# Peptides against a protein of PDB entry 5JXT, part 150

Target 1, 319 residues: chain A of PDB entry 5JXT
Amino acid sequence: SLLPKKEINVYIGMSEMQVKWYQKILEKDIDAVNGAGGKRESKTRLLNIVMQLRKCCNHPYLFEGAEPGPPYTTDEHLIYNAGKMVVLDKLLKRIQKQGSRVLIFSQMSRLLDILEDYCVFRGYKYCRIDGSTAHEDRIAAIDEYNKPGSDKFIFLLTTRAGGLGINLTTADIVILYDSDWNPQADLQAMDRAHRIGQTKQVVVYRFVTDNAIEEKVLERAAQKLRLDQLVIQQGRAQVAAKAAANKDELLSMIQHGAEKVFQTKGAFGTMAEKGSQLDDDDIDAILQAGETRTKELNARYEKLGIDDLQKFTSESAYE

## One batch from the design tools (peptide; made by RFdiffusion4, then SolubleMPNN)

Design b2_p20_8_s3 (from b2_p20_8, 10 letters changed)
Fold by OpenDDE base, seed 3:
Formats: sequence, C-alpha cells, structure tokens
Structure b2_p20_8_s3 (fold): chain B 319 residues (1-319), chain A 20 residues (1-20)
Amino acid sequence: as target 1 above (319 residues)
Amino acid sequence: SEAFERRRAEKREALRRRLE
C-alpha cells in the first residue's frame, strides 16, 4: 500500500550575501516598501519586488554583480552564499547514504542551472527537465532516471514541467527548493514520487527562507490549499479564490521581516552560527524545528472557516 | 540574461579544467 507522504517545511536562514542583497532590493524601492507610493504605486512594481526577493531567497547569483569574480569559478562559495544550498548540500549527503533518490523542484530554470553546476561540482549524477526541454528529450531523461539500476541520483525539474503527468516513483525524496503561488502545482510535483508504484516512504522537504517573503508565500499557499479543500467539501464552487494577491497583500508580504533584515549584520539563524559547517545534528535540529512549525501552520489553517480563509490574515510584522 | 550565461559558460569551462 502507498504510505502517506511526510511533508516538512525546512526553515532556512539567509546567508550574509543573501541578507546584503535582500537589503539592496528593499532599499532600491524603499518608498514602495514603506507604502509611501500610496494609491499611485503600481501592483506591477510590487510584483517585481516580490520576484526579486524570491530570487534572493533562492540564490544571490541570480543577480548581476553578486557572484565573486572575474574570474568566475564554481567552488564552495556557490554553497555557502545561499542558505538553501548549505542545507541542500548536507541533506543530499544524508539522502545518498540512505540509498534514497531525490527529485528537486524549482520555479526558476536559472536556479536549475546553478544546481546543475553544483551537481557537477559535487560529482552527483543527475537528469534535468524544464520548460525548454524537447518532448523526446523529456521522455529520454525520465526513462534514464527510472531505469533499473540507474546511477542518476538527482532529478532537477521545474515544478510546472515536472508536474505534467510523469511517474518518478523510483525517487522517494522530494525537495521543493521554492514554492509555487499555486499550491496545486507543488502537490502535482510531489505526486510524481508519491504515486502507485512507490515502495518507500515519500518524504517532501519544502525549503523556506526564514524571516523573509517566502514565509508569507508559504502561508498564502497553505491558506489557498485549505480554502480549495473546503470549497470542494462544501460544494461551493463559486468561491474562486482570487489567484493573484492584491496590492496590500503584496506590500505586507514585502514588509514581512524587512525591519529585522535591515538590522541584521551578517547571516541569519543557524547560518550565522555555523555557516557551511553544519553537521548531522544541526540538520536534525533544523528538520525537527521545521516539523513543529509545519504542524503549527497546518493547525492554524485547519481551524479556519471559508470566510476567514478568504481574508488575507497577515499579522502585520509591525504589531 | 546574457551576462548570466557568460558567467556560467566561464565557470563550466574552469570547472572542467579543474576536474580533468
């Protein structure tokens, strides 16, 4: 029988470089971040800020002038300059030692480019699929990954390209490196491994940058997912959850943790204490804390009715 | 961006030379 999937949000502090670039993104549009633009501030401008902050949470090398060089090299700095890469690097070593195989999903094909360079640097054998992958090459990559005795450890996928009907039950670990605005896209990604034919316990790790916009992206996705479930259960098809955040929601998401980011000199959390020198106990502590916060998040939204879930419950980070 | 691809190409070449 298929075991229920275990889902854990992995809350990860920003590296020093991420903090610096996060500050720089906020400072560039500080009037918009402070709401000083009022009614004249465009939703498009706020969406652009959100997208830059999400890029920063993924990897600072997605920005011009963040990567050290010239000359540009792939080295340990690729890992320690992004909190998610530090955790990923330790987690993949554990996963490999356990004889597991892993799907890594991202919204950003450019992040998959960074992850490819990382895989080559660490000597991890991988497959890749994104939105530019030809149909034939997509089939070939899936077949190569799924073949008996495949030496491919990692499958790199964009969430949308990987979500399209494929079976990847030869993997038992799923890493969501980032989250989709649509929680159904992430579920569809998980369901590539968590499907008929899976023989192992599927574990899903959702990476979330702590004290950053990604917490609010996650909360919004959890809220939407619960709303969708309740709408289905109650037969109230008319509650089309507005798919796009309004201006005030976007502003609240941008402001979340911004003050603490401006006050921070260096890295956040475990990244400040240990940086790239995480051990197995540190990973266990991060996973345990993540499991607790995941349960708390789910319990928060499970108690809410449809009317409450239609309201964006941003606790203002300034109360 | 073109700048991203240029940096990536440079890194890939450097990494290849280091692993050879």
Scores: peptide ipSAE 0.476, ipTM 0.914, DockQ to the pose 0.536; fails the geometry check
Fold by OpenDDE base, seed 5:
Structure b2_p20_8_s3 (fold): chain B 319 residues (1-319), chain A 20 residues (1-20)
Amino acid sequence: as target 1 above (319 residues)
Amino acid sequence: SEAFERRRAEKREALRRRLE
């Protein structure tokens, strides 16, 4: 029988470089961040800020002028300049040692380019599929990954391209490197490993940059998922969760953690304490803290009714 | 961006030379 999947949010501090770039993004549009733009502030401008902050949470090398060089090289700096890469690098060693195989999902094809260069640098054998992958190449990559005795450890996928009906039950670990605004896209990605034909316990690690916009992206996705579940259970088809955040919601998301980011010199949390020197005990502590916070997050939304979830702004989660 | 792809191409070539 298929075992229930275990889902753990992994809360990860920003590197020093991420903090610097996060500050720079906020400072560039400081009037919009402070709500001083008033009625003239376009929803498009706020969405652009959100997109830049999410890029920063993923990897600072998604920006021109962040990567050291010229000459440009792939080296340890690719890892220690992004908190998610530091955790990923340690977690993949553990996963490989356990004899597991892993799917890594992202919303950003350019992040998959960074992860591909990382895989080559670490000597991890991988497959890749994104939205630009030809149909024939997609079939070939799936078959190469799923073949008996495949030496491919990692499958790199964009969440949307990976969500399209494929079977990847030869993997038992799923890493969501970032989250979709639509929680159903992430579920569809998980269901590539968590389906009929899986013989192992599927574990899903969702990476979330701590004290940053990604916490609010996660909260909004969790709220929407709970609302969708309650609507299905109660037969109330008319309660479509408004798919698009309003301006005030986007502003609240941008402001989340911004003050602490401006006050911070260096990295956040375990990235400040250990940086690239994270050991197995540090990873266990991060995973344990993540499991606790995941239970608390779920318990917060489980108590809410449909009417509460429809009115629920990210600020009311703390009252 | 073309700049991202140029940096990526440069890194891949440098890494190839280092692993040979």
Scores: peptide ipSAE 0.470, ipTM 0.913, DockQ to the pose 0.582
Fold by OpenDDE base, seed 1:
Structure b2_p20_8_s3 (fold): chain B 319 residues (1-319), chain A 20 residues (1-20)
Amino acid sequence: as target 1 above (319 residues)
Amino acid sequence: SEAFERRRAEKREALRRRLE
């Protein structure tokens, strides 16, 4: 029988470079961040800020002028300048040692480009599929990954490209490097490994930048998922969760953790304490804390009814 | 952006030369 998925949110502090870039993004549009733009503040402007903050949470090298150089090189700085890469680097070593194989999903093809360069740098054999991958090349990559005795450890996928009904049950670990606004897209990604034919316990690690916009992306996704579940259970198919955040929701998401980010000198959390020198105990602590916060997050939304889940509970943007 | 792809190409070439 297929074992249930174990899902763990992995809350990761920003690197010093991420904090600096996060501050810079907020400062560039400070009037919009403070809500001073009034009724004229376009939803498009807020969406652009959200997208820049999400890019920052993924990797600062997604911005021009963040990467050290010229000359531009792939080196340890690719890892230590992004909290998610620091955790990924340690986690992949553990996963490989366990004899597991891993799917890594992102919304951003350019993040997959960074992850390819990382894989080559670490000597990890990988496959890749994104939105630009030809159909024949997708089949070939899937077959190469799934073949008996495949030496491919990692499969890099965009969440949307991975959603296309493919079977990747030869992997037992799923890393969601970032989250989709639609939790169903992430579920569909997980279901590439968590399907009939899987013989191992599937473990899903969802990377979430702590004290940043990604927490609110996650909360909104969890809220939507619970709403979708309740709507299905109650037969109320017409309560389509408003798919798009309103301006006030976007503003609240942008403001989340912004004050703490502005007050921060250096990195956040475990990234400030250990940086790239995370050991196995630090990873275990991060995973255990993540498991606890995941249970708390789920428990928060499990108690809510449809009417509560339709309201964006802006808990205070300042907590 | 073309700038991102240029940096990536430069890094890949540098990395190849380090791994050879």
Scores: peptide ipSAE 0.468, ipTM 0.912, DockQ to the pose 0.573
Fold by OpenDDE base, seed 2:
Structure b2_p20_8_s3 (fold): chain B 319 residues (1-319), chain A 20 residues (1-20)
Amino acid sequence: as target 1 above (319 residues)
Amino acid sequence: SEAFERRRAEKREALRRRLE
């Protein structure tokens, strides 16, 4: 029988460079961040801020002028300048030692470009599929990854391209490097490894930048997923929680952790304490803390009814 | 962006030369 998948949110502090760029993004649109634009601030402007903050949480080198150089080089700075890369680099070493194979999903094809350069730098053999990959090349990449005795350790996928019904049950680890606004897209990505024919326990690691926009993206996705489940269970198909975040929700998401980010000089959390020098015990502590916070997050939404989930603006914006 | 692809091309060339 297929074992239930284990899902763990991995909460990761920003690097010093990420904090600096996160501050710069907020400062550039400070009037919009403070809500000073009132009714005149376009929802489009707030969506753009959210997109830039999500890019920062993924990797600062997604911005022009963040990468050291010229000359531009792939080196250890590619890892230590992004909290997610520091954790990924340690986690992949553990996954490989365990004889596991891994799917890495992102919303951003440019992040897959960074991850591809990282794979080459670390000597990880990989396959890649994104939205631009030709149909024949997709088939070839899937077949190369799934073949018996495949030397491909990593499969890099955009979440949407990976959602296209493909079977990747030859992997047992799934890393969601970022989250989709639609929790069903992430579930569809996980279901590439978590299908009939899987012989191992599938483990899903969801990377979440701590004290940043991504916590609110995660909370909103969890709320929506619970609401979708309750609607299906109650046969009330009309409660289409498909409403894109309103302006006030987007503003609240942007403001989350912003004050602490402005007050911070340097990195956050484990990135401030250890930087790139995480050991196996530090990774175990991060995973254990993540498992606890994941259970707490799920338990919060499991207690809520449909009406509560529709009204629940996360009050945690005021602490 | 074209600037991103140029930096990436430069890094790939430098990395190839370092790994050879």
Scores: peptide ipSAE 0.467, ipTM 0.912, DockQ to the pose 0.544

Design b2_p20_8_s4 (from b2_p20_8, 11 letters changed)
Fold by OpenDDE base, seed 4:
Structure b2_p20_8_s4 (fold): chain B 319 residues (1-319), chain A 20 residues (1-20)
Amino acid sequence: as target 1 above (319 residues)
Amino acid sequence: DEAFAARREERRRALAERLE
């Protein structure tokens, strides 16, 4: 029988470079971040800020002038300059030692480019599919990964490309490197490994940059998912949750953690204490803390009714 | 996009030269 999947949010501090770039993104549009643009501030401008902040949470090298060089080299700086890469690098070593195989999902094809270069740098054998992958090459990559005795450890996928009905039950670990605005896209990604034919316990690690916009992206996705579930259960199909965040929601999301980011010198949390020198105990601590916070997050939304979940009240998150 | 691709290609070349 298919075992229930275990889902763990992995809360990860920003590297020093990520903090600097996060500050720079906020400062560049400080009037919009402070709400000073008033009624004339476009939703498009706020969406652009959100997208830049999400890029920063993924990897600072997605920005021009962040990468050390020229000359540009693939080295340890590719890992230590992004908190998610530091955790990923340690987690993948553990996953490999366990004889597991892993799917890594992202929304950003350019992040998959960084992850591909990382795989080559670490000597991890991988497959890749994104939105630009030809249909034939996509089939070939899936078949190569699923082949009995395949030496491919990692499959790199964009979440949307991975969503297209493929079977990857030869993997038992799923890493969501970032989250989709639509929680159904992430579920569809998980269901590539968590499907009929899976023989192992599927574990899903969702990476979330701590004290950043990604926490609010996650909260909003969890709220939407719970609302969608309750609407289905109650037969109230007419309450299509407006999928698009409003202007005030976007502003609140941008402002989340911004003050603490401005006050922070260096890295956040475990990244400040250990940086790239995370050991197995540090990873266990991060995973345990993540499991606790995941349970708390789920318990928060499980208590809410449809009427509460329809109200984006910033206040109900802090009680 | 071009600047990102150019940096990536330079990194890939440098890595290939180290692995040979």
Scores: peptide ipSAE 0.574, ipTM 0.943, DockQ to the pose 0.575
Fold by OpenDDE base, seed 2:
Structure b2_p20_8_s4 (fold): chain B 319 residues (1-319), chain A 20 residues (1-20)
Amino acid sequence: as target 1 above (319 residues)
Amino acid sequence: DEAFAARREERRRALAERLE
């Protein structure tokens, strides 16, 4: 029988460079962030800010002028300048030592480009599929990864490209490097490894930048998922959860953690204390804290009814 | 997009030269 998947949110602090770029993104549109623009900020402007903040949470080198150089080199700075890369680098070493194989999902093909360069730098053999990958090349990559005795350790996928019904049950670890706005897209990605033919316990690590917009993206995705489940269970098909955030929700998401980000000099959380010098005990502590916070998050939404979940704005999360 | 690709190509070249 297929074992239930274990899902853990991994809460990760920003690097110093990420904090600097996160501040710069907020400062560039400070009037929109403060809601001080007397004319209703365009939903498009707020969505753009959200997308830039999510890029920052993934990797600062997604922005021009963040990468050190010229000359531009692939070196340890590719890891230590992004909190998620620091945790990923340690976690992949552990996963490899365990004889596990890993799927890494992202919404951003350019992040997969950084992850490819990282894989080459660390000597990790990988496959890649994204939205631009030809159909034949997708089949070849899947077959090469799934081959008995395959030397491919990592599969890099965009979440949407991985959603296309493929079987990757030869992997037992799933890393969601970022989250989709639609929790069903992430579930579909997990179901590539968590499917009939899987022989191992599937573990899903969802990376979440702590004290940043990604916490609110996660909360909103969890709320939506619970609402979708309750609607299905109650047969109330008409309660289409409004798929798109409204302007006030987007503004609240942008404002989340912004004050603390502006007050912060240097890195956040474990990245401030340890930086790239995380050991195995630090990773265990991060995973244990993540497991606790994941249970708390799920328990919060499990107690809510349909009517509560529909009204639940980010403000009521403080009760 | 082009500037990102150019930096990436430079990094990849420099890494290849170090691994040879």
Scores: peptide ipSAE 0.574, ipTM 0.944, DockQ to the pose 0.574; fails the geometry check
Fold by OpenDDE base, seed 1:
Structure b2_p20_8_s4 (fold): chain B 319 residues (1-319), chain A 20 residues (1-20)
Amino acid sequence: as target 1 above (319 residues)
Amino acid sequence: DEAFAARREERRRALAERLE
């Protein structure tokens, strides 16, 4: 029988470079971030800020002028300049040592480019599928990954490309490097490994940048998922329509953690304390803290009714 | 994003030369 999947949110501090770029993104549009534009600020402007902040949470090298160089080289800086890469690098070593195989999902094909270069740098054998991958090449990559005795450790996928009904039950670990605004897209990605034919316990690690917009993206996704479940259970089809964040919701999401980011000199959390020197105990602590916060997050939304879940509870931008 | 692609190509070339 298929074992239930274990899902853990992995809360990760920003690197010093990420903090610097996060500050720069907020400062560039400070009037919009402070809500000074009031009703005159366009939803499009706020969506653009959200997109830049999410890029920053993924990797600062997604921005021009962040990568050290020229000359541009692949080295340890590709890892230590992004909190998610530092955790990923340690986690992949553990996963490999356990004899597990891993699917890594992202919304951003350019992040998969960075992850591909990282795989080459670390000597990890991988497959890749994104939105631009031809149908024949997708089949070939899936078959190469799934073949008995495959030496491919990692499969890199865009969440949407991985959602296309493929079977990847030869992997038992799923890393969501970032989250989709639609929690169903992430579930569909997990279901590539968590499907009939899986023989192992599937573990899903969802990377979430701590004290940043990604926490609010996660909360909104959890809220939406619970709302969708309750709407299906209660037959209230009309409720599903409020899928798009309003302007005030976007502003609240942008403001979340912004003050702490502006006050921070250097990195956040475990990234400030250890940086690239995270050991196995530090990873265990991050995973344990993540498991606790995941349970708390789920418990928060499980108690809410449809009417409460329709309200974006902006927790204060200062918490 | 041509600038991103160019940096990536340079980085990949430098890595390939280092792994040879």
Scores: peptide ipSAE 0.571, ipTM 0.942, DockQ to the pose 0.560
Fold by OpenDDE base, seed 5:
Structure b2_p20_8_s4 (fold): chain B 319 residues (1-319), chain A 20 residues (1-20)
Amino acid sequence: as target 1 above (319 residues)
Amino acid sequence: DEAFAARREERRRALAERLE
């Protein structure tokens, strides 16, 4: 029988470089961030800020002038300059030692480019599929990954390209490097490993940058997922959560953690304390804290009715 | 996009030369 998947949100501090770039993004549009633009501030401008902040949470090298160089080199700086890469690097070593195989999903093909370079740097054998991958190459990559005795450890996928009905039950670990605005896209990604033919316990690690916009992306996704579930259960199809955040929701998401980011001169949390020197105990602590916060997050939304879930409550973090 | 691709290509070349 298929075992239920275990989902853990992994809350990760920003590196010093991420904090600096996060500050620069906010400062560039400070009037919009402070809500001073009023009715004149376009939803498009706020969406652009959100996208830049999400890029920063993924990797600072997605910005021009963040990467050290020229000359540009692949080295340990590719890892320690992004909190998610530091955790990923330790987690992948553990996953490999356990004899597991891993799917890594992202919304950003350019992040897959960084992850590909990282795989080469670490000597991880991988497959890749994104939105530009030809149909034949997609089949070939899937077949190579699923082949009995395949030496491919990692499959790199964009969430949308990976969502397209493929079977990847030869992997038992799923890493969501970032989250989709649509929680169904992430579920469809998980269901590539968590389906008929899986023989192992599927574990899903969702990376979430702590004290940043990604917490609000996660909360909104969890709210939407719960609302979608309740709408299906109650037969109230018309009550579906608005697919797109409104202006005030976007502003609240941008403002989340912004003050703390401006007050911070270095890295956040475990990234400030340990940086790239995370050990196995630090990873266990991050995973345990993540499991607790995941339960708390789910418990908050499980208690809410449809009417409560239709309100984007920024305040539910403080009660 | 082009600047990102150029940095990536340089990194990949440098890494290949180091792994040889």
Scores: peptide ipSAE 0.578, ipTM 0.944, DockQ to the pose 0.573; fails the geometry check

